# Peptides against a protein of PDB entry 4N7V, part 189

Target 1, 222 residues: chain A of PDB entry 4N7V
Amino acid sequence: TLRSITSPLVAHRLKPIRQKTKKAVVSILDSEEVCVELVKEYASQEYVKEVLQISSDGNTITIYYPNGGRGFPLADRPPSPTDNISRYSFDNLPEKYWRKYQYASRFVQLVRSKSPKITYFTRYAKCILMENSPGADFEVWFYDGVKIHKTEDFIQVIEKTGKSYTLKSESEVNSLKEEIKMYMDHANEGHRICLALESIISEEERKTRSAPFFPIIIGRKP

## One batch from the design tools (peptide; made by RFdiffusion4, then SolubleMPNN)

Design b2_p28_4_s2 (from b2_p28_4, 9 letters changed)
Fold by OpenDDE base, seed 5:
Structure b2_p28_4_s2 (fold): chain B 222 residues (1-222), chain A 28 residues (1-28)
Amino acid sequence: as target 1 above (222 residues)
Amino acid sequence: SEEEEWEKDLKELEKKLEEELKKEVEEE
């Protein structure tokens, strides 16, 4: 099943973006829908031959073939749906489209990992909890130039000198120089606070069923 | 293979996106 290789993509709260490769253009629309435009080149002109439009919750996929399958010239936005439209649920998506859906999903997940959910300003740093899940990315931008990027898989440290290294285990973290440990301690505290706030805010959001509370900014840059 | 081509295209997409989004986070 498609579900065995990927979960439904989640594009909620993501800003519109459009990115092009040789094979495709992927967009997050103002509606938070995700479009994959399949690109073909003919006579040095790029044409959109197929479009997958995926709902913001990833559960509905609309597939259409612009200009009756002849293709539509690539533009700055996806072509409008034509008469040849097929609509599928996530669980009923034909296998021939699974790779394209997975492509969209990975794109969205990457966007989420760089999309601020909570920005928290401390005395020493700008802390950012991202939208990706589970194990949201957490970035700390110290005002003195040190940067820490935490993911589920690693911690990247960029020192004032520009020296960069990656930590993949607790033992490596424990072996850090004392100066760097101070930054790590601050980052960890900021992370804890962001996670706590995320939980509290998400619960209130659930109760009120109002407009999204995220993204949120807490504190002010000194 | 078609799969390998899609994986290469996705890696290109990821690289481009990382470069773009890094700038946005630095500017905000």
Scores: peptide ipSAE 0.258, ipTM 0.796, DockQ to the pose 0.505
Fold by OpenDDE base, seed 4:
Structure b2_p28_4_s2 (fold): chain B 222 residues (1-222), chain A 28 residues (1-28)
Amino acid sequence: as target 1 above (222 residues)
Amino acid sequence: SEEEEWEKDLKELEKKLEEELKKEVEEE
């Protein structure tokens, strides 16, 4: 099943973006829907032959073939759907479209990993909790030039000199020099606070059923 | 293979996106 290889993508709160490769153009729309435009080149012109439009919650996939399958010239936005539209749920998506869905999903996940959910300014750093899940990325930009990027899989440290290294285990973290540990401690505290705030705010958001509270900014740059 | 081609294309996409989004985070 598709579910065995990926979860439904989540594009809520993501800013519109459009990225082009040789094979496709992927967009997040103002509606927070995700579009994959399959591109073909003919006579030095690029045409969109197929479009997958995925709902913001990833559960509905609308597929259409522009200009009756003849294709439509590539433009700055996806072509409008035609009368030849197929609609699928995530669990009923034909296997032939799974790769394209995964393509969209990985794109969205990457965008989420770089989309601020909570920005928290401390005395020493700008801390950012990102939108991706599980294990949201957390970035700390110290005002003195040190950078720490935490993911579910690793911690990247960029020192003032620009020297960069990656920590993949607790033992490596414990082996850090004392100077770097101070930055790590601050980063961890900022991370803890952001996670706590995320929980509290999310619960309040659920209760109020209001417009999204995220993204939020806490504090200000000194 | 088609799969390998898609993976290469996705890696290109990821690279482009990384370059684009890095600037946004740094400028905010």
Scores: peptide ipSAE 0.254, ipTM 0.793, DockQ to the pose 0.543
Fold by OpenDDE base, seed 1:
Structure b2_p28_4_s2 (fold): chain B 222 residues (1-222), chain A 28 residues (1-28)
Amino acid sequence: as target 1 above (222 residues)
Amino acid sequence: SEEEEWEKDLKELEKKLEEELKKEVEEE
């Protein structure tokens, strides 16, 4: 099943973006929908032959073939859906479209990992909790030049000297120099606070059913 | 294979996206 390969993509709160490769153009729209435009070149002109439009929650996929399958010239935005459209739920998406959905999903996940959900300024650093889940990326930019990037898989450290290294185990974290441990301790505290705030704010958001509270900025740069 | 072509294209997309998002953060 598609679900065994990927979860439905989540594009809520993401800013609009458009990126082009040889095979496709991927967009996040103002509506928070995701579009994959499949591109073919003919006579030195690029044409969009197929479009997958995916809802912001990833559960609905609308597929259409611009200009009756003849293709539409590539433009600055996806071509509008035609009268000949197919609509699928995530669980009913034909297998022939799974690769294209995965393509969109990985794109969205990468955007989410770089999209601030909570920005928290401490006395020593700018802390940023990102939108990706589970295990949101967490970045700490210390004002003295040290950087820490936490992901689900690793911790990257950039020292004042510009020396960079990646930690993949708790043993490696414990082997850090005492100076670096101080930065790590501060990063971990900032992370804890951001996660706590995320939980509280998300609960209030659920209760009020209002417009999204995120992204938020807490504190200010000293 | 078609799968290998898609993986190469996706890696290109990811690279371009990282470059674009880095510029946005540097401008803020």
Scores: peptide ipSAE 0.259, ipTM 0.795, DockQ to the pose 0.432
Fold by OpenDDE base, seed 2:
Structure b2_p28_4_s2 (fold): chain B 222 residues (1-222), chain A 28 residues (1-28)
Amino acid sequence: as target 1 above (222 residues)
Amino acid sequence: SEEEEWEKDLKELEKKLEEELKKEVEEE
């Protein structure tokens, strides 16, 4: 099943964006829907032959073939749906569309990993918890030029000298120079605080059932 | 293969997106 390969994409709170490659154009719309436009070139003109429009929660996929499958000239936005529209739930999506759905999903996941959910300014750094889940990315931008990027899989460190390295195990973290450990300690504290605040705010959001509270900014640069 | 072409296209997309989003975050 598709579910055994990927979860439904989640595009909530993402800003609109449009990116083009050789094969496709992927967009997040103002509605937070995700569109994959399949592009073909004919006589030096690009045409959209197929569109997958995916709901913001990833559970509904609308598929249409512009101009009766003849294609519509590529423009600055997806072509409007035609009369020949197919609508599927995530669990009922035909296998022939799974690759294209995965394409959209990976795009959205990357956008989420770079979309601030919580920005927290400390005395020493700008800390950012991102929207991706589980294991949201966490970035720390120290005002003195040191940068730390934490993901579920690794920790990247950029020192003042511009030296960059990646840590993939606790043993490597423990082997850090003392000066770098100070930055890591601060990053970890900022991360802990952001996660705690995320939990508290999310619970209040759930209770209130109002407009989204995120993204939020806590404090300001000194 | 078609699968390899799609993976290559996706990697290109990811690279472009990473470059664009990195600039946005650095400017904020």
Scores: peptide ipSAE 0.255, ipTM 0.794, DockQ to the pose 0.501

Design b2_p28_4_s3 (from b2_p28_4, 8 letters changed)
Fold by OpenDDE base, seed 1:
Structure b2_p28_4_s3 (fold): chain B 222 residues (1-222), chain A 28 residues (1-28)
Amino acid sequence: as target 1 above (222 residues)
Amino acid sequence: DEEKEWEEELKELDEKLEKELEEEVEAE
């Protein structure tokens, strides 16, 4: 099943973006929908041959073939869907579209991992919890130049000297120099606070059912 | 710096997509 290889993408709160690669253009629209335009070159002109328009919650996929399948010249936005469209739910998406959906999902996940959800200024650092899930990326930019980037898979450390290394196990973290452990402790505390705030704010959003509270900035740079 | 990172990551995603699409076309 598609669900066994990816979850429905989530594009909520993401800013509009349009990125072109060799074979596709992927866009997040103002509506927070995601569009994948499959591009073919013919006579030195690029044409959009197929479009996947995915809802912001990833559960609805609208597929259409511009200009009756002849293709439409690549423009600054996806071509508008015609009357000849197919609409699928995530669980009913034909297998032939799964890789294209995965591409969209991977792109959205990448964008989410770089989109601030909570920015928290401490006495020593700028902490940022990102939008990706589960296991949101967490970045700490210390004012003295040290940087820590936490992901679900690793922790990257950039020291004052510019030395950079990646930690992939708890044993490696425990083997850090004492001075670096101080930064790690602060990063972990900031991370804990951001996660706690995320939980509290999300609960209030659920209760009020108002416009999203995120992204949010807590404190200010000293 | 950030822009370069985006370009590199998008390139990697594109290469993976191309490979997967090629495999699908060859399987058809």
Scores: peptide ipSAE 0.032, ipTM 0.596, DockQ to the pose 0.049
Fold by OpenDDE base, seed 4:
Structure b2_p28_4_s3 (fold): chain B 222 residues (1-222), chain A 28 residues (1-28)
Amino acid sequence: as target 1 above (222 residues)
Amino acid sequence: DEEKEWEEELKELDEKLEKELEEEVEAE
């Protein structure tokens, strides 16, 4: 099943973006829908031959073939759907489209990992909890130049000198020099606070059914 | 600029995913 290889993508709160590759263009629209445009070149002109339009919650996929399958010239936005469209749920998406969906999903996940959900300014650093899940990326930009990037899989440290290294285990974290541990401790505290705030704010969002509270900024740059 | 923030990661993603996508598109 598609679900066995990927989860429904989530594009909520993501800013519009359009990324062109050799064979495709992937976009997040103002509507927070995600579009994959499959591009073919003919006579030195690029044409969109197929479009997958995915809902912001990833659960609905609309597929259409521009200009009756003849293709539509590549433009700055996806071509409008025609009358000949197919609509699928995530669980009913034909296998032939799974790779294209996965492409969109990976792109969205990457964008989410770089999209601030909570920005928290401390006395020493700018902390950012990102939108990706599970295990949202967490970045800490210390004002003195040290940088820490936490992901679900690793912790990257960039020292003042520009020296960069990656920690992949607790033992490696525990083996850090005392100087670096101070930064790590601060990063961890900021992370804890951001996670706590995320939980509290999300609960309030649920209760009020209002417009999204995120992204949010806590504190201000010193 | 947020687009610049993930430029490197996008490049890596493109290198991996585009290869996979190209194989599928060429087969169609």
Scores: peptide ipSAE 0.026, ipTM 0.603, DockQ to the pose 0.053
Fold by OpenDDE base, seed 5:
Parts: C-alpha cells; sequence; structure tokens
Structure b2_p28_4_s3 (fold): chain B 222 residues (1-222), chain A 28 residues (1-28)
C-alpha cells in the first residue's frame, strides 16, 4: 500500500515555493496545496505533461493531463486543470502515481525541516525548531559561528574553524571535547524550551480555535 | 535566501528521486 511507504504529506503553514528539477517542478501553492508537474522536452521547449495536485493535508490527489496529454508550455505556475481530471483519496491512489506522490512528500518534508516553527533567541544563539514531524529538526546558530543541527537521526556540529562532523550515537556525543559539550548543553536547553513552548502554544491554539499561532519568534535578536 | 539554505539538501533529494521520476516519465 502507499501508506506502507509514506504517510500523507502535510503542507500546512508552509510558504509558497517552486522548485524546478530536470524532469519535474514541485510547488507549494498559496493555498498550501502541493503540485508536481511532470516535464517533457519537445523542440527545445519544456512542456508539462502531467500534474498531481495534492491537498494540504495530503489526503486528496487531483491528477490531470494538460492539453489532452500533449502537454502545456512550462510556465511560472502549474497549468490550469483541464476537463479530464481524476480525483483520488490517498488510500485509493493508483500505484502508478505512488512514486510521484512520494517525491512530493519527501520534498514537503524537506521544506518542513527548513521551515521555522519556533525561533528562540538566547544570549548566545538563534535557536530554531522546525515544522517537520515526528522529531522536528532543531538548529542552533551560535553568534560566534558554531552551529548545531539536530535531527531525529543525527547531530551535526560545525565548529568555529569550519570543521564539520556528524554524531549518530550518544557515545559519540559523550566523547566530544568539553568545549563542544558546552555548546551542546546550550543547544539541548534551547531545544527543551522550544518543545515545551510548542506544547503550550499548541494547546492554547486548540482551545481558542483561532488562527494559527505558528510560526512564532521568542526573544530578541541581540 | 531560503532557497540557498535548501540547495544542498535539494540536490541530494533530486539525485535520489529524479532518477526514479525520469524512468517513469520516459516509460509513459
Amino acid sequence: as target 1 above (222 residues)
Amino acid sequence: DEEKEWEEELKELDEKLEKELEEEVEAE
């Protein structure tokens, strides 16, 4: 099943973006829908052959073939849907479209991992909790040039010298130099605070049923 | 700005996923 290889993508709160690759263009629209345009080249002109338009919650996929499948010239936005439109739920999406959906999903997840949900300024660093889930990315940009990037799978450290390394286990973290551990301690504290705030803010958001509270900025840039 | 921040990750994603997509587009 599609669900066995990916979950429905979630594009809520993401800013519009359009990314062109060799054979596709993936977009997040103002509506927070996601579009995958499949591109072919003919006579030195790029054409959109197929479009997958995915709802912001990932549960509805609309597929259409511009100009009766002949393609429509690639533009700065997806072509308008034609009369020949197919609409699927996530669980009813034909297998032939699974890879394309997965492409969209991975792109969205990447964008989410780079989209600030909470920005927290400390005395020493700019801390950013990202939108991806589960296990949101957390970045700490120290004002002295040190950077720590935490993901669910690893911790990347960039030292003042520009030396970069990745830690994938607690033992590796524990083996860090004391000077780096100080940065890690600060990063972990900032992370804890952001997670706590996320929980509190999300709960209030649920109670009030108001407009989204996120993204949010806490503290001031020095 | 934001695009530059994602450039490396997007390249990696493209290398992984574009090949799969190319195969589908060419086959259809």
Scores: peptide ipSAE 0.026, ipTM 0.603, DockQ to the pose 0.054
Fold by OpenDDE base, seed 2:
Structure b2_p28_4_s3 (fold): chain B 222 residues (1-222), chain A 28 residues (1-28)
Amino acid sequence: as target 1 above (222 residues)
Amino acid sequence: DEEKEWEEELKELDEKLEKELEEEVEAE
């Protein structure tokens, strides 16, 4: 099943973006919907032959073929849906579209990993919790030039000298120099605080059923 | 600097995904 390969994409709170590649254009719209345009070249002109438009929650996929499959010239936005439109739920999406959905999903996940959800300024650093899930990316930019980037899979450290290395196990973290451990301790504390605030704020959002509270900024640079 | 890192990551993802799409078409 598609669900065994990927979860429904989530594009909520993402800013509009349009990225062109050789064979496709992927977009996040103002509506927070995601579009994949499949591009073909003919006589030095690019045409959109197929469009997958995915809802912001990833659960509805609308597929259409511009100009009855003849294609529409590539423009600065996806072509409007035509009369021949197919609509599918995530669980009913035909297998022939799974790869294209996965393309959209991976793009959205990357964008989410670079989209701030919580920005928290401490005495020593700018901390940022990102939108991706599970295991949101967490970045710490120390004012003295040290950077720590935490993901679900690794921790990257950039020292003042520009020396960079990646830690992939707890054993490697425990083997850090004492001076680096101080930065790691601060990063971990900032991370804990951001996760706690995320939980509290999300609960308040659920109760009020109002407009989204995220993204938020806590404190300011000293 | 942060923006440049983002652009590089997108480029790598695009190259990977395009390769996967090409392999799918060739297999059909």
Scores: peptide ipSAE 0.027, ipTM 0.597, DockQ to the pose 0.051

Design b2_p28_4_s4 (from b2_p28_4 with E1S E4K E6W E11K E23K)
Fold by OpenDDE base, seed 4:
Structure b2_p28_4_s4 (fold): chain B 222 residues (1-222), chain A 28 residues (1-28)
Amino acid sequence: as target 1 above (222 residues)
Amino acid sequence: SEEKEWEEELKELEEKLEEELEKEIEEE
């Protein structure tokens, strides 16, 4: 099943973006829907032959073939659906579209990993908890030039010199120089605070039927 | 294969997106 290889994508709170590759154009729309445009070149012109439009919660997939399958010239936005529209639920999506859905899903997940959910300014750094899940990315941009990027899988450190390295285990973290440990300690504290705030704010958001509280900014750059 | 082609597409997408989004975060 599709569910066995990916979860429904979640594009809530993501800003509109459009990215082109050789084979496709993927977009997050202002509506927070996700579109995959399949592109083919003919006579030095690019045409959109197929479009997958995925709901913001990933559960509904609308597939259409622009201009009756003849294709529509690639533009700055997906072509509007006209004819030959098919609508599927996530669990009923035909297998032939799974790869395209996965493409959209991976794109959204990547965008989420770079989309601030909580920005927290400390005395020493700009801390950012991202939108991706599980295990949201956490970035710390120290004002002195040090950067720390935490993911579920690793911690990347960029020193003032621009030297970068990746830590994949607790033992490697423990082997850090004392100077770097200070940055790590600050990063970890900022991370803890962001996670705590996320929990509290999410609970309040759940209690209300208002617009989303996220993204939020705590503090200001000194 | 189609699978390999899509993996290459994803890699290209990731490379392009990383560069773009990191700049946005830095500018904000």
Scores: peptide ipSAE 0.091, ipTM 0.711, DockQ to the pose 0.582
Fold by OpenDDE base, seed 5:
Structure b2_p28_4_s4 (fold): chain B 222 residues (1-222), chain A 28 residues (1-28)
Amino acid sequence: as target 1 above (222 residues)
Amino acid sequence: SEEKEWEEELKELEEKLEEELEKEIEEE
């Protein structure tokens, strides 16, 4: 099943973006829908031959073939759907489209990892909890130039000198220089606070059923 | 710096995802 490969993508709260690769153009629209445009080149001109339009919650996939399957010249936005439209639920998506969906999903997940959900300004740093899940990325930009980037898989440190390294275990974290540990301690505290606030705000959002509360900004840059 | 990291990550993802898409496009 498609679910064994990926979960439905979640594009809620993401800003519009358009990314071109050699084979496709993937977009997040103003509507928070995701479009995958499959691109073919003919006589040095790129044409969109197929479009997958995926709902913001990932559960509905609309597939169409621009210009009766002849293709439409690549533009700055996806071509409008034509009369040749197929609509599928996530669980009913034909297997031939699964990789294309996975492409969209991975792109969305990447965008989410770079999309602030909570921005928290401390005395020493700008802390950012991202939208990706599970294990949202957490970035700390210290005002003195140190950066810490936490993911589910690793912690990246960029020192004032520009020296960068990746930590993948607690042992490596414990082996850090004391000066770097101070930054890590601050980052961890900021992370804890952001996670706590995320939980509280999400619960309140659930209770009120109001417009999205995220993204939020807490504090101000000193 | 954030923009640069975004571009690098996208490039890596693109390279991996293109291999997946090539299989689908070639079958068409």
Scores: peptide ipSAE 0.042, ipTM 0.638, DockQ to the pose 0.052
Fold by OpenDDE base, seed 3:
Structure b2_p28_4_s4 (fold): chain B 222 residues (1-222), chain A 28 residues (1-28)
Amino acid sequence: as target 1 above (222 residues)
Amino acid sequence: SEEKEWEEELKELEEKLEEELEKEIEEE
């Protein structure tokens, strides 16, 4: 099943973006829907032959073939659905579209990993919790130039000198120089606070059922 | 910049995904 290889994508709160590859264009629309346009070149012109339009919650996929499959000239936005429209739920998506859905999902996940959900300014750093889940990316930009980037898989450290390295185990973290440990401790504290705030704010958002509370900024720029 | 890093990561993703999609597109 598709569910065995990916979960429904989540594009809520993401800003519009459009990325072109050789074979496709992927977009997050103002509506927070995600579009995958399959592109073919003919006579030095690019045409959109197929479009997957995915709902913001990833559960509904609308597939259409512009101009009855003849294609529509590539533009600055997806072509409007007019010809050969099919609608599927995530669990009923035909296997032939799974790769394209995965492409959209990976793109969205990447965008989410770079989209601030909580920005927290401490005395020493700008801390940013990102939108991706589970295990949201967490970045700490120290005002003195040190950077720490935490992901579910690793911790990247960039020192003042520009030296960069990646830590993949707790043992490696524990073996850090004392100076770097101080930055790591601060980063971890900022991370804890952001996670706590995320939980509290999300709960209040659920109760209020109003406009989204995120993204949120706490503190001031130095 | 963070934006440039993001674009570079996308390019890496694109290259990998293009190879996967190319076979499917060529068969259609």
Scores: peptide ipSAE 0.042, ipTM 0.633, DockQ to the pose 0.052
Fold by OpenDDE base, seed 2:
Structure b2_p28_4_s4 (fold): chain B 222 residues (1-222), chain A 28 residues (1-28)
Amino acid sequence: as target 1 above (222 residues)
Amino acid sequence: SEEKEWEEELKELEEKLEEELEKEIEEE
């Protein structure tokens, strides 16, 4: 099943973006829907032959073939749906569309990993918790030039000298120089605070049933 | 800049994803 390969994509709170590649254009729309346009070139003109429009929660996929499958000239936005539209749920999506869905999902996940959910200014750094899940990326930009980037898989450190390295195990983290450990300790504290705030704010959102509170900024740059 | 780093990562993802998507498109 598709579910055994990937979860439904989540495009909520993402800003609109349009990215062209050689064979496709992927977009996040103002509606937070995600579109994959399949592009073919004929006589030096690019045409959209197929469109997958995916709902913001990833659960509904609308597929259509512009101009009866003849294609529509590539423009600055996806072509409008035509006749002969097919609509599928995530769990009922035909296997022939799974790769295209996965493309959209991976794109959205990358965008989420670069989309701030919580920005927290400390005395020493700008801390940013991103939108991706599980294990949201966490970046710390120290005002003195040190940078720490935490992901689910690794921790990247950029020192004042410009020296950069990646840590992939607890053993490597524990072997850090004392001066770097101080930055790591601060980063970890900022991370803890952001996660705590995320939990509290999300609970308040649930209770109030109001508009999303995220993205949020806590504090200001000194 | 943060924006430049984002664009570079997106480019790398696109290059990887294009190879997978192109195979499917060429077979259709």
Scores: peptide ipSAE 0.041, ipTM 0.641, DockQ to the pose 0.053

